# Peptides against a protein of PDB entry 3MAZ, part 3

Target 1, 99 residues: chain A of PDB entry 3MAZ
Amino acid sequence: VLNPMPACFYTVSRKEATEMLQKNPSLGNMILRPGSDSRNYSITIRQEIDIPRIKHYKVMSVGQNYTIELEKPVTLPNLFSVIDYFVKETRGNLRPFIC
Target 2, 99 residues: chain A of PDB entry 3MAZ as posed
Amino acid sequence: VLNPMPACFYTVSRKEATEMLQKNPSLGNMILRPGSDSRNYSITIRQEIDIPRIKHYKVMSVGQNYTIELEKPVTLPNLFSVIDYFVKETRGNLRPFIA

## One batch from the design tools (peptide; made by RFdiffusion4, then SolubleMPNN)

Design b1_p27_3_s4 (from b1_p27_3, 12 letters changed)
Fold by OpenDDE base, seed 4:
Structure b1_p27_3_s4 (fold): chain B 99 residues (1-99), chain A 27 residues (1-27)
Amino acid sequence: as target 1 above (99 residues)
Amino acid sequence: MEEEKKKKEEEEKKKEEERRKKELGLP
């Protein structure tokens, strides 16, 4: 059993995450999901500004921290902070998907 | 800080914000 995870964490594939966000945009637009065969994770987002935009980001486990793979990588102490980063950097445009 | 250096810093900060917005899917 994993330690407490963010509320927007789901054990879903990239495809399933995309479908969840498309079907119920009112519930949020950001999902945290497992990476492939590792302790890594991925973030799937669905922006609805002008046109729907689906993007995926890698969240790599690095020691006891997590690094979001961006042009300028961001390292944070836990997955809750990772979610918080996406919310804050987008001024609340990104919202954790809660079903 | 010299005014020219301050201006450059603000310009780089603006460029970084714009880059981040594009990267995170914002307009």
Scores: peptide ipSAE 0.407, ipTM 0.749, DockQ to the pose 0.673
Fold by OpenDDE base, seed 2:
Structure b1_p27_3_s4 (fold): chain B 99 residues (1-99), chain A 27 residues (1-27)
Amino acid sequence: as target 1 above (99 residues)
Amino acid sequence: MEEEKKKKEEEEKKKEEERRKKELGLP
């Protein structure tokens, strides 16, 4: 049994996540989803600012932690912290998608 | 910490913050 997941976690594909964010922007702009394998995840975001709207970030399970694959990787203790990181670093621009 | 070292660290931190903003889709 997986431990409780962040509220913005959905078992959706990259394409489905993109569609969810595009269809319901008022519900949030950030989704956590399964990644390339069972232990990895991905973050899909939809920005409203003057940049490419849809971006995907890889979140790798590394030991007991998770590493966000950025130019300078960020390692955090759990997926809740991963979501918190995206919220904090964007000063609330990114918000978890909540259905 | 010497002032030169401090200034360099502050500049590097600023560059990293700016890079992070762009990477995460901030202006």
Scores: peptide ipSAE 0.409, ipTM 0.754, DockQ to the pose 0.607
Fold by OpenDDE base, seed 1:
Structure b1_p27_3_s4 (fold): chain B 99 residues (1-99), chain A 27 residues (1-27)
Amino acid sequence: as target 1 above (99 residues)
Amino acid sequence: MEEEKKKKEEEEKKKEEERRKKELGLP
């Protein structure tokens, strides 16, 4: 049994995540999904300020923490904090996809 | 010297903000 996951976590592929965000932009623009490896994750976002932009980020499990693969990597204690980071850094522009 | 230091710190903050905007898909 998995520990509680963020509400925007879905067991979907990269393609499926993109389609979900495109079809229902009012529900949010950020999805957490499984990575290629069982312990890793990916985040898919769809920015729509000027034009739609899809980006993907890797979230690597490192010990008991998670590291977001950015130019300057960010390490956080759990997946909830990972989601919170994206929300805070974008001042609410990124919003968890909730359906 | 203090004014030059402050100017460099402000320029670095602006560069960091612009980089984060591009990285996170912001305009």
Scores: peptide ipSAE 0.412, ipTM 0.752, DockQ to the pose 0.660; fails the geometry check
Fold by OpenDDE base, seed 3:
Structure b1_p27_3_s4 (fold): chain B 99 residues (1-99), chain A 27 residues (1-27)
Amino acid sequence: as target 1 above (99 residues)
Amino acid sequence: MEEEKKKKEEEEKKKEEERRKKELGLP
């Protein structure tokens, strides 16, 4: 039994995540997914301001917190905060995928 | 703050913002 997860969390692979975002861009452009063989996660985004661009970010479980693997790593208390970070830092350009 | 220091700070802030945009998948 998992604790409450963000609404944009899906138990999907990298490939499936990409396909979801491509098929229904109006529903959002960001998903959270499980990492492989770990307690970690990944964020998949599909930017389309100019051209479609897909990127993936690692979200590492560190103690009771989560660290987004960026050039300047960001540590947050929960996965909801991780999603909020991506939304706020992009001024709403990134939007959680809700289907 | 000296004007030269202010200009340098603004330049570094802009450079960091551009880096972040590229990192987060923005063009």
Scores: peptide ipSAE 0.401, ipTM 0.744, DockQ to the pose 0.622

## One batch from the design tools (peptide; made by RFdiffusion4, then SolubleMPNN; from b1_p28_3, 8 letters changed)

Design b1_p28_3_s4
Fold by OpenDDE base, seed 2:
Structure b1_p28_3_s4 (fold): chain B 99 residues (1-99), chain A 28 residues (1-28)
Amino acid sequence: as target 1 above (99 residues)
Amino acid sequence: EEEEEEEEKEEELKEELEELKKRLEELE
């Protein structure tokens, strides 16, 4: 049983997420998807600063929180906060993919 | 044919964030 998920969550693979973002960039550039391990997730982005770049980030479920695996890890209380973090830190450059 | 699970490759956000901040500043 899953609690409500962010609108940009899709049960897709890394490859499928990449294809979705490349095919419809106008719908957003960030997807949340299941990770390889149960209860973990991944974020796939297609950021366009200089050139389009596909990147993937691991989001680990730790206790009641979620940690974004970065050089300096960021821990947040829920997946909505994880999405919000990516949006705010990029000053709106990243937007949830909504189809 | 069984599909093999691909291990997630962790990437850093720092470089992209720094570049973005610089670009935004230059456009202001």
Scores: peptide ipSAE 0.028, ipTM 0.522, DockQ to the pose 0.029; fails the geometry check
Fold by OpenDDE base, seed 5:
Structure b1_p28_3_s4 (fold): chain B 99 residues (1-99), chain A 28 residues (1-28)
Amino acid sequence: as target 1 above (99 residues)
Amino acid sequence: EEEEEEEEKEEELKEELEELKKRLEELE
């Protein structure tokens, strides 16, 4: 039995996530997906400020928490908080992809 | 068919914020 996951989590590859975001931009621009390692994840976003840009972020499982791999790492208690962080820090520009 | 995933290329979230600020300044 798996613990609850954010609605924008999909068991897709980097390529598939990119295609999903490009096909239906009105449904959101952020996807959480499995990372290369079993207990890690990746965030894929598609922003269209000037031109469409795809970017990826690594989310590492550390103990009972999760760390967003940035120059200044951010540690949060769960994946829901990780998604919330991306939304709030960008003042709503990033929105979870809900299909 | 199964594909092997390449190493994740990480970006800094602050870069996204910088671009947003840039766009907002253009509208001011």
Scores: peptide ipSAE 0.038, ipTM 0.570, DockQ to the pose 0.027; fails the geometry check
Fold by OpenDDE base, seed 3:
Structure b1_p28_3_s4 (fold): chain B 99 residues (1-99), chain A 28 residues (1-28)
Amino acid sequence: as target 1 above (99 residues)
Amino acid sequence: EEEEEEEEKEEELKEELEELKKRLEELE
């Protein structure tokens, strides 16, 4: 049984994710996508504070939790919390991409 | 390659946020 996925999850490649965010920036600027491994994921963001900047983050499945691969890793209990972290940490600058 | 994900630092994300806050302050 697989728990519900965040609304900004899409089964797309890195390239497709980038194109989605570029094409419709009004729909949001953050997507969750499958990683190279079955239980791992990636976050792709497109910030436009000064100029458009595409960035990618690894989200590694570790036991029952998920760890965002940063210099100071952040471990969270589920993928919803991962999305919430990106939203709150940027005070709403990042918003999930919703089609 | 597309399979090789980029890794960001939390400090970089925080710096971008501080820059945004600074810009907003200047516009007030």
Scores: peptide ipSAE 0.030, ipTM 0.568, DockQ to the pose 0.022
Fold by OpenDDE base, seed 4:
Structure b1_p28_3_s4 (fold): chain B 99 residues (1-99), chain A 28 residues (1-28)
Amino acid sequence: as target 1 above (99 residues)
Amino acid sequence: EEEEEEEEKEEELKEELEELKKRLEELE
């Protein structure tokens, strides 16, 4: 069966997402979560090379697409593509958190 | 008291990756 949302999507707060990633780093290091507006989202990541580092990115719904809020914005057709982008651009360093 | 949620950060993925590679290299 096909899920309408990426597997790493969870209806959690920024704090909860951080805690999830900290408690179970072996399950992945990237979470997609709701933004302040129900139409928008945020990505929380936890990279762990030297020390754990938490970062949060905005993913804004724009028309029928989604834009990652960066200095140079990236627009993609769906949330699955957004997750794929984070994985590919980090050459697999980021992996979706799967409970 | 409810804590206000911090605004999301604006980060650059490519620069972040370069930083990770640099830190990894320094640890080797």
Scores: peptide ipSAE 0.049, ipTM 0.613, DockQ to the pose 0.026

## One batch from the design tools (peptide; made by RFdiffusion4, then SolubleMPNN)

Design b1_p29_1_s3 (from b1_p29_1, 18 letters changed)
Fold by OpenDDE base, seed 3:
Order: C-alpha cells, then sequence, then structure tokens
Structure b1_p29_1_s3 (fold): chain B 99 residues (1-99), chain A 29 residues (1-29)
C-alpha cells in the first residue's frame, strides 16, 4: 500500500510532463513524476524568467527519506516535504501543478 | 570506460550546480 502522494504527482514521462506544464501554465509550474527506478522520482519545473525554461530535478529515495539531487543535497522525510521545499525556497514562485 | 564515467560525473555535477542557480533565479523573480 502506497501512502498518499502530493497532488502534483502524475504518472507521466519527462516529455509528457513538459507538455502538461506548457499547455496549462495557469494550473501551476511544478510536477512530481516517477523516476527511472520505481523508488525514485523526478521534479519537472517550468518557469518564465527571460524566457520559458524547463528544469528537471532528481529525487532519490534514501532509506526512509528523500534527497533532492543538488550541489548541496537536501534530505527530507517525505515527498510532501520535497514539494514544500521547492515552494518555500522560491518564495511561492513555484506552485504545484493541479489539474 | 573510466573516461566516459568521469565525463558523465562532471556533467551531472554541472547540472546540479546549474539547477541550484535556477532556483535562486526563480526565488528572486
Amino acid sequence: as target 1 above (99 residues)
Amino acid sequence: DEEEEEKKKEEEEKKKKENGKFLEEVRNG
């Protein structure tokens, strides 16, 4: 039994995630999706600064926690905290994509 | 090969660094 997942989680590919964000930017700009391995995930973000930019972040399952693959890795207790991290670190400029 | 693996690691580190900078840019936007 899988615990509840964040509302912005979708079982989609990298390409499909990008298309979703591009098609409906008003619904949010961040999604969580399955990684290459069943225990890992990826975050896809689309944000317009100078131009629309797409970035992908690896979220690795480590023990009972999750680590965001950054130069300075961030380890959090669950996927909800992972989403919260991205929202808070960007002062709300990143918002979970909600259909 | 060792050479290919090293190159791959360098690319991953570069990506992590750039991804971090991107979040900073988004924060300031």
Scores: peptide ipSAE 0.682, ipTM 0.923, DockQ to the pose 0.781
Fold by OpenDDE base, seed 1:
Structure b1_p29_1_s3 (fold): chain B 99 residues (1-99), chain A 29 residues (1-29)
Amino acid sequence: as target 1 above (99 residues)
Amino acid sequence: DEEEEEKKKEEEEKKKKENGKFLEEVRNG
Protein backbone atom coordinates (compact mmCIF):
# COMPACT_ATOMS: atom_id res chain seq x y z
CA VAL B 1 0.00 0.00 0.00
CA LEU B 2 1.47 3.30 -1.10
CA ASN B 3 0.74 6.48 0.72
CA PRO B 4 -0.47 9.38 -1.38
CA MET B 5 2.19 11.71 -2.66
CA PRO B 6 1.98 15.36 -3.61
CA ALA B 7 1.00 15.99 -7.20
CA CYS B 8 4.37 17.58 -7.87
CA PHE B 9 6.21 14.42 -6.92
CA TYR B 10 8.01 12.76 -9.79
CA THR B 11 10.47 9.90 -9.80
CA VAL B 12 13.07 11.93 -11.64
CA SER B 13 16.68 12.87 -11.23
CA ARG B 14 17.98 16.31 -10.42
CA LYS B 15 18.77 16.87 -14.07
CA GLU B 16 15.41 15.65 -15.26
CA ALA B 17 13.60 17.86 -12.77
CA THR B 18 15.56 20.85 -13.99
CA GLU B 19 14.69 20.06 -17.58
CA MET B 20 11.01 19.66 -16.75
CA LEU B 21 10.88 23.02 -15.04
CA GLN B 22 12.79 24.72 -17.84
CA LYS B 23 10.67 23.22 -20.57
CA ASN B 24 7.30 24.10 -19.11
CA PRO B 25 7.62 26.94 -16.61
CA SER B 26 3.91 27.71 -16.93
CA LEU B 27 3.07 24.39 -15.28
CA GLY B 28 4.84 25.32 -12.07
CA ASN B 29 8.31 25.85 -10.72
CA MET B 30 8.66 23.29 -7.94
CA ILE B 31 9.23 19.55 -8.09
CA LEU B 32 9.51 16.98 -5.34
CA ARG B 33 11.75 14.05 -6.18
CA PRO B 34 13.44 11.10 -4.54
CA GLY B 35 16.61 11.71 -2.60
CA SER B 36 19.72 9.61 -2.77
CA ASP B 37 18.50 7.56 0.16
CA SER B 38 15.16 5.94 0.68
CA ARG B 39 12.65 7.96 2.69
CA ASN B 40 14.51 11.16 1.82
CA TYR B 41 13.54 13.62 -0.84
CA SER B 42 14.68 16.72 -2.64
CA ILE B 43 12.86 19.81 -3.78
CA THR B 44 13.95 21.45 -7.01
CA ILE B 45 12.90 25.03 -7.59
CA ARG B 46 13.30 27.17 -10.66
CA GLN B 47 12.45 30.83 -10.38
CA GLU B 48 13.27 33.86 -12.46
CA ILE B 49 14.29 36.74 -10.27
CA ASP B 50 17.06 38.57 -12.00
CA ILE B 51 17.83 35.54 -14.10
CA PRO B 52 16.48 32.01 -14.02
CA ARG B 53 17.86 30.30 -10.96
CA ILE B 54 17.63 26.73 -9.81
CA LYS B 55 17.96 25.57 -6.22
CA HIS B 56 17.72 22.21 -4.55
CA TYR B 57 16.55 21.55 -1.03
CA LYS B 58 17.01 18.42 1.02
CA VAL B 59 13.99 16.99 2.75
CA MET B 60 15.03 14.47 5.33
CA SER B 61 12.82 11.87 6.89
CA VAL B 62 12.99 12.20 10.65
CA GLY B 63 10.80 9.74 12.45
CA GLN B 64 7.30 10.29 11.19
CA ASN B 65 8.10 13.82 10.08
CA TYR B 66 10.13 15.55 7.42
CA THR B 67 12.74 18.23 7.89
CA ILE B 68 13.65 20.77 5.25
CA GLU B 69 17.36 21.33 5.52
CA LEU B 70 17.66 25.07 5.91
CA GLU B 71 19.82 27.23 8.12
CA LYS B 72 16.79 27.20 10.35
CA PRO B 73 15.41 23.72 9.74
CA VAL B 74 11.69 23.29 9.31
CA THR B 75 10.03 20.09 10.46
CA LEU B 76 6.64 19.16 9.08
CA PRO B 77 4.33 16.18 9.51
CA ASN B 78 4.12 15.10 5.87
CA LEU B 79 5.23 15.86 2.34
CA PHE B 80 2.05 17.74 1.57
CA SER B 81 2.93 20.13 4.36
CA VAL B 82 6.41 20.46 2.90
CA ILE B 83 4.98 21.59 -0.41
CA ASP B 84 2.56 23.89 1.37
CA TYR B 85 5.43 25.44 3.28
CA PHE B 86 7.29 26.39 0.14
CA VAL B 87 4.15 27.85 -1.40
CA LYS B 88 3.19 29.87 1.66
CA GLU B 89 6.67 31.10 2.51
CA THR B 90 7.00 32.50 -0.99
CA ARG B 91 3.49 33.96 -1.01
CA GLY B 92 2.51 31.72 -3.87
CA ASN B 93 5.43 32.56 -6.11
CA LEU B 94 6.40 28.92 -5.88
CA ARG B 95 3.83 26.60 -7.38
CA PRO B 96 3.92 22.82 -7.60
CA PHE B 97 4.72 21.56 -11.07
CA ILE B 98 1.66 19.81 -12.41
CA CYS B 99 1.85 18.07 -15.78
CA ASP A 1 40.52 13.78 7.12
CA GLU A 2 38.98 16.16 9.59
CA GLU A 3 39.76 19.08 7.35
CA GLU A 4 37.80 17.59 4.49
CA GLU A 5 34.84 16.85 6.71
CA GLU A 6 34.93 20.33 8.14
CA LYS A 7 35.07 21.79 4.66
CA LYS A 8 32.07 19.74 3.59
CA LYS A 9 30.16 20.86 6.65
CA GLU A 10 30.99 24.46 5.95
CA GLU A 11 29.88 24.14 2.34
CA GLU A 12 26.63 22.55 3.42
CA GLU A 13 25.96 25.33 5.87
CA LYS A 14 26.68 27.91 3.20
CA LYS A 15 24.24 26.21 0.87
CA LYS A 16 21.55 26.18 3.54
CA LYS A 17 22.05 29.86 4.14
CA GLU A 18 21.99 30.62 0.44
CA ASN A 19 18.89 28.50 -0.05
CA GLY A 20 17.13 30.43 2.68
CA LYS A 21 18.02 33.74 1.12
CA PHE A 22 16.75 32.48 -2.19
CA LEU A 23 13.34 31.75 -0.73
CA GLU A 24 13.21 35.27 0.62
CA GLU A 25 14.10 36.61 -2.79
CA VAL A 26 11.42 34.49 -4.39
CA ARG A 27 8.89 35.77 -1.88
CA ASN A 28 9.72 39.35 -2.70
CA GLY A 29 10.05 38.80 -6.45
Scores: peptide ipSAE 0.682, ipTM 0.923, DockQ to the pose 0.779
Fold by OpenDDE base, seed 4:
Structure b1_p29_1_s3 (fold): chain B 99 residues (1-99), chain A 29 residues (1-29)
Amino acid sequence: as target 1 above (99 residues)
Amino acid sequence: DEEEEEKKKEEEEKKKKENGKFLEEVRNG
């Protein structure tokens, strides 16, 4: 069945997302969650490089698209594309967290 | 306060820059 939201979307807080990723790193390292405004979202990423590091990204709803808040912003047509972007840009090192 | 707003914007831009660098590090890892 088709899900209207990416599989890694969870209605959790920043803290909860961090804990989820820390507790079960084998399930993935990227979570999409609600932003402060219902129209916006946030991405929480946990990746082990030198040490485990956690970062949070803002995904802003702009018109009918979504913009990832980066130094050079990236605008995409939907949230699935947003997740795909993070996966592709990191050559698969980022993977959606799937419970 | 305009000064505080400017400072806030600078901090946000700094975060964006660091977040971008992080993605590059992840890509190369």
Scores: peptide ipSAE 0.683, ipTM 0.923, DockQ to the pose 0.777
Fold by OpenDDE base, seed 2:
Structure b1_p29_1_s3 (fold): chain B 99 residues (1-99), chain A 29 residues (1-29)
Amino acid sequence: as target 1 above (99 residues)
Amino acid sequence: DEEEEEKKKEEEEKKKKENGKFLEEVRNG
């Protein structure tokens, strides 16, 4: 059984995600996408600070949870919580990309 | 190749550190 996915999830490549964020920055700056392994995901973020910068984060399935691959890894119960983490940790400067 | 795997691990850890710093920059921006 497939659970609902976050609204910012798209079945796109790293390149396609980058292009989407660049083309329509007003729609958000964060995309969730499939990882190289079907069980894992990646998050692409585009934020303009001094200049536009793009980063990619690995989200690994660990049992029933998901771990964001950071220096200090963050484990969360679902993908919605993963998106929420990025939004809250950046005080709302990151927003899910919604088409 | 042990050396290649070690290099790969170091690059991954470097990226994690940089990605963390980026989030901090975004928070403060």
Scores: peptide ipSAE 0.682, ipTM 0.923, DockQ to the pose 0.796

Design b1_p29_1_s4 (from b1_p29_1, 9 letters changed)
Fold by OpenDDE base, seed 1:
Structure b1_p29_1_s4 (fold): chain B 99 residues (1-99), chain A 29 residues (1-29)
Amino acid sequence: as target 1 above (99 residues)
Amino acid sequence: EEEEEEEKEEEEEEERKENGEFLKEIREG
């Protein structure tokens, strides 16, 4: 039992997330999934620019916030904001995967 | 486990840099 999570959150592995995005690209291209640690998460995205590419981002729980592990880390107040960040930073090209 | 090893790679400096660059590419596309 979990508290409310973003719609694109799925209790899937890195491999499973990749498969989901590949099979149904029309449903979205971004998935939030559990990390190896209970309070950490990962974001898997699939986007075609020249060719389809998949990337995985670590989202670390830091106090009451979450930090996206980038070269320049981004700290946000909740997982909904994490998803919003990815959407806004890509001008809507990334969309949460809604099954 | 495999998932733990995969997530460990996501912590690497090169991975973080490449991941950020990819977001920029997506933004521009």
Scores: peptide ipSAE 0.648, ipTM 0.927, DockQ to the pose 0.511
Fold by OpenDDE base, seed 4:
Structure b1_p29_1_s4 (fold): chain B 99 residues (1-99), chain A 29 residues (1-29)
Amino acid sequence: as target 1 above (99 residues)
Amino acid sequence: EEEEEEEKEEEEEEERKENGEFLKEIREG
């Protein structure tokens, strides 16, 4: 079975991801992008509560799992679960950017 | 150089804390 990347994965830089989210907020507010190493990733989110704010989260490959680098780290089995975590933890306010 | 600096910032404990707090804020908003 093919293991595709999440739909919100784009081979873009931190700056490019920021620009994508700013330009088309109606398409979603969360992007998965490559990290410094091939097996690591970053997640960029843009959410407007009072004002638009952008944050970047490091997702590290740990063994066969992935760890979201939070103050209290969260380890998940795959990148789809990582995306799901962000969606669920924010009660659906975060949505994958789909263009 | 800029990307390297940006990626290093994502490793900082201060950013991790603020990032977590932001998720909570989004959940409640």
Scores: peptide ipSAE 0.647, ipTM 0.927, DockQ to the pose 0.505
Fold by OpenDDE base, seed 5:
Structure b1_p29_1_s4 (fold): chain B 99 residues (1-99), chain A 29 residues (1-29)
Amino acid sequence: as target 1 above (99 residues)
Amino acid sequence: EEEEEEEKEEEEEEERKENGEFLKEIREG
């Protein structure tokens, strides 16, 4: 039995996630997807400030926690907290992609 | 193969720095 996943989780590649966000920006701008390794994940975001920009964040499984690979790494207890972090840190400008 | 190469880019320290800066820009924008 698999644990519940955030609503913005999709079993898509990096390229597919990019295409999804580009095609329907009104549905959200953040996707959680499988990483290169089965136990790791990636976050893809698309946001327009001056021009549309796409970034990918590595989310590493460390023990029973998850670490967002930033210059100053952020460790959180679950994937829902990972999504919440991105929303909170951007004051809601990042929103989970829901289709 | 292409995806594996793309995932390696996410591991670069410079990418991590730019990614963090981008979040700050989004917050301030």
Scores: peptide ipSAE 0.648, ipTM 0.927, DockQ to the pose 0.497
Fold by OpenDDE base, seed 3:
Structure b1_p29_1_s4 (fold): chain B 99 residues (1-99), chain A 29 residues (1-29)
Amino acid sequence: as target 1 above (99 residues)
Amino acid sequence: EEEEEEEKEEEEEEERKENGEFLKEIREG
């Protein structure tokens, strides 16, 4: 039995994800999307602190795990854990985009 | 083409560092 994709996963481009987050910020501020390569993904977030900023994070498939490409990489067992990481690491300030 | 180039930039060390710093800013905000 295969797990479904996280609810904030959308088959959209980097540009489209940016537009989605900008258009409906009340629905969440984090999107998981396909990466440029097979089995890789990207996370797009939009958060306003001083000004609205949009960042994109590479999530690389490594064996049976996923690694978030940061200065200090974070390896997790599945995409659900990846989403959970972003939520927990930001103390809930990041929320999956649900529409 | 444009998408792949933009996504490739996400692999840059400067981008990774800045991205991590942004998460910290969000956590502390």
Scores: peptide ipSAE 0.647, ipTM 0.926, DockQ to the pose 0.503

Design b1_p29_5_s4
Fold by OpenDDE base, seed 3:
Structure b1_p29_5_s4 (fold): chain B 99 residues (1-99), chain A 29 residues (1-29)
Amino acid sequence: as target 1 above (99 residues)
Amino acid sequence: EEEEKKKKEEEEKKKENGKDIEEIRKAME
């Protein structure tokens, strides 16, 4: 089965993404969503260690790759790798939101 | 009025943008 987009991708706004993560935290704490009228994307996370914290990350489409907008930018070959990066680098603390 | 309100909202959203994965990692320690 071919999946062109990660399972945690949803065509939602920043606000709706936040509400989704808050409503069902047991389903995961990370979603991928489309950028505002562009070919780019955004990652929204809800980390709850001490208190709930919402943060957003920009994922820019560059040629055939994607660059996560960080202090030290990270370029990856596809969106699946982007999700994998967030999961691995946080040792599993971040998990894709699956409905 | 509406434009000023929207600009303030945009500024608030920018404050929620993550800067690095290290921010998440450090919070786990």
Scores: peptide ipSAE 0.332, ipTM 0.772, DockQ to the pose 0.190
Fold by OpenDDE base, seed 4:
Structure b1_p29_5_s4 (fold): chain B 99 residues (1-99), chain A 29 residues (1-29)
Amino acid sequence: as target 1 above (99 residues)
Amino acid sequence: EEEEKKKKEEEEKKKENGKDIEEIRKAME
């Protein structure tokens, strides 16, 4: 069956997402979550190359697309593409968190 | 002071925001 949202999407806060990633790093290191009182979203990642590092990225809903707020913004057609972008561009270092 | 505390918290959150995917790649090298 097709889900309307990526598997790593959870209706959690920034703090909760951080805790989820910290408690179960083997399940993945990337979470998609809702923005505050808006149609926007945020990506929370946890890299553990040298030391654990948490970073957050804004994903803004623009028309029928989504723009990742980066130094050089990236616009994609849907949230699945957003997740795919993070995975591909990091050569698989980032993996969607799957409970 | 309550408003000042909230402002500082917001600034700390912004410091944790990623700037670019390249930052992630560089960390892998």
Scores: peptide ipSAE 0.292, ipTM 0.728, DockQ to the pose 0.252
Fold by OpenDDE base, seed 5:
Structure b1_p29_5_s4 (fold): chain B 99 residues (1-99), chain A 29 residues (1-29)
Amino acid sequence: as target 1 above (99 residues)
Amino acid sequence: EEEEKKKKEEEEKKKENGKDIEEIRKAME
C-alpha cells in the first residue's frame, strides 16, 4: 500500500493534537498536522522526562521539498523523511503517534 | 476582553514553539 502521508498525520488543530498525545502516551509522542491556513505543516511533540512538555515545530513546504523551521533549518524531500529525521536525531525518543 | 484573551493565547503558543532538536537531546541528558 502506498500512503501519500505519514501514519502520524492527522487533520487536527494544535489543541486537539495536544489532547491526543496526553490521552494515549503509549501510542507515541509525535503528531504531524496541517498548518494554520496554508500548504505548510506542524509537528507537535510531548515529552515526559521530568514534567510533561509540549513543543511545536513548523514544517514549510518549499517547492517539492519541506524545510523544518529550526535555528539551523533542515530541508528534506518529503514528509516521510521529516518524520524519520525527528526519530533518528532524537535516538528514538520521539515516536510517531499511531492511533 | 476577547482580544486580550486572544493575545495571551498567542503568547503562550509562542512559548511552546520549539527552536531546535538540541532542546530534545538536552532533555534526555
Scores: peptide ipSAE 0.364, ipTM 0.797, DockQ to the pose 0.165
Fold by OpenDDE base, seed 2:
Structure b1_p29_5_s4 (fold): chain B 99 residues (1-99), chain A 29 residues (1-29)
Amino acid sequence: as target 1 above (99 residues)
Amino acid sequence: EEEEKKKKEEEEKKKENGKDIEEIRKAME
């Protein structure tokens, strides 16, 4: 089946995403969700190394690409690449939340 | 009162915004 969106994409709010990650940490620690406004998206992560930490990242739609809003912005061709970036750059510490 | 509460909540949300992937890497060390 062709999926236009990553498996960890859910139409949830920032608050709901946080709750999902907290309730079932074994299913993953990263969620892609719609931005509050416009056609943009957000990434919510939950790391649990020393203490549980929730962080959010903005993913801005720019033309046909997507830019992760970081100190040094990263532009990628699609949302699948965005998820891949977070997984690879964190050496697998971040894993897509699969419900 | 409601505006003050909203502003405070917005400030807390800003603290949760990630800055760079390096923050995640450092936490792993």
Scores: peptide ipSAE 0.320, ipTM 0.764, DockQ to the pose 0.186

## One batch from the design tools (peptide; made by RFdiffusion4, then SolubleMPNN)

Design b1_p30_1_s1 (from b1_p30_1, 13 letters changed)
Fold by OpenDDE base, seed 5:
Structure b1_p30_1_s1 (fold): chain B 99 residues (1-99), chain A 30 residues (1-30)
Amino acid sequence: as target 1 above (99 residues)
Amino acid sequence: SEEEKEKEEKEKEEEKKKKELKELTKELLE
């Protein structure tokens, strides 16, 4: 019944997402997951070398759009666009985790 | 030795990659 979700979406906890990324880095380094007891979502990423490794970003449902909670918030029309934003803005450094 | 020079070259390349990664992801990670 739910609308189609990005391929890197998994119904997992923050902890489980971290473990998935750590165990299989070759499959990608970015996971979309449900927010805590809400209609919102979170993005978990894992960087490997000499930089902050695990980061979590809030993706808030606002009306019919989604806002990535950054210092300068970014609003996009759907979750596919959210994933695309993370990939493009990092020139492919972030890649969706495909299990 | 040639092997040691290759190791040094790889080390320099890795350092370069680290700097590039920091720059490319700066706005998201900070």
Scores: peptide ipSAE 0.041, ipTM 0.487, DockQ to the pose 0.042
Fold by OpenDDE base, seed 4:
Structure b1_p30_1_s1 (fold): chain B 99 residues (1-99), chain A 30 residues (1-30)
Amino acid sequence: as target 1 above (99 residues)
Amino acid sequence: SEEEKEKEEKEKEEEKKKKELKELTKELLE
């Protein structure tokens, strides 16, 4: 039995995620998607200011927690916390894609 | 003017968000 997933979670590929964000930027700029052949996940974001428009972040499942693969890895208790981290750390610049 | 001040406030807020994103992005790229 799977626990509830964040609203911005979609079972899509990297390519499809990019297209989703590009087609409807008003709905948000961040999505969570499954990793390939694993329980890991990836976060795809689309930003237009001073950075590459599309970025992908790896979220590794470690035990019962999740680690965001950053220069200084951040470990969080659940996927909701992962999404919250991206939103809060960017002071709302990143917003979950809701459609 | 009031409109000018409101615009300035929005610019400052966006600047803060932008800086936070840049810092996060830097950590991700390194």
Scores: peptide ipSAE 0.050, ipTM 0.525, DockQ to the pose 0.063; fails the geometry check
Fold by OpenDDE base, seed 2:
Structure b1_p30_1_s1 (fold): chain B 99 residues (1-99), chain A 30 residues (1-30)
Amino acid sequence: as target 1 above (99 residues)
Amino acid sequence: SEEEKEKEEKEKEEEKKKKELKELTKELLE
């Protein structure tokens, strides 16, 4: 049975997401969460070495697709693809947080 | 040794992963 949302999606705040990632780094370092003031989403990551420890990326709902708010925006067909993008672009350094 | 070579390969892979993430985060900062 497939879930309608990625397994790393949690209905948590920015602060709560940060705490989740800090408490259990072995479970993953990336979560998807609701945007602060919209039906959009955000990706929160936690990395331990040589980069900013906590970063947040905006994921905007655009029609039936989703756009990652980068300087060079990336549009993908669904949230699963968004997660996959972050995993593949970092060659597996980012892993979805599964608790 | 074979074990050292395996460890070196793993380290190189980790370095590549880190660099890819670093570049991604850099784009966000711009």
Scores: peptide ipSAE 0.059, ipTM 0.543, DockQ to the pose 0.063
Fold by OpenDDE base, seed 3:
Structure b1_p30_1_s1 (fold): chain B 99 residues (1-99), chain A 30 residues (1-30)
Amino acid sequence: as target 1 above (99 residues)
Amino acid sequence: SEEEKEKEEKEKEEEKKKKELKELTKELLE
């Protein structure tokens, strides 16, 4: 049984993700996308309160979990939890992009 | 007044969101 992917997951490049977020900011400001040649992923966000406006985070697949590459790494059980982390930690400032 | 309290609470909430986001977004990894 394969678990479903978060609604904000899109098989797009860094550039495409940036364009999606810029064109329709009302649909959300966070996208989950595939990493390069691996089971890893990346999070692209579009900010309104800081620069640079667009930022990208690496989400590494580690065993049965996922680790958000930060100065202080955060490990979570699944991609839904990763998205939830970004939403909760920013108290709703970041919202999943729903096309 | 109620309006003043509402504005104050809104500003407080936005400030919290801003601080949390700044800490989370301190790195650009790709």
Scores: peptide ipSAE 0.068, ipTM 0.546, DockQ to the pose 0.083; fails the geometry check

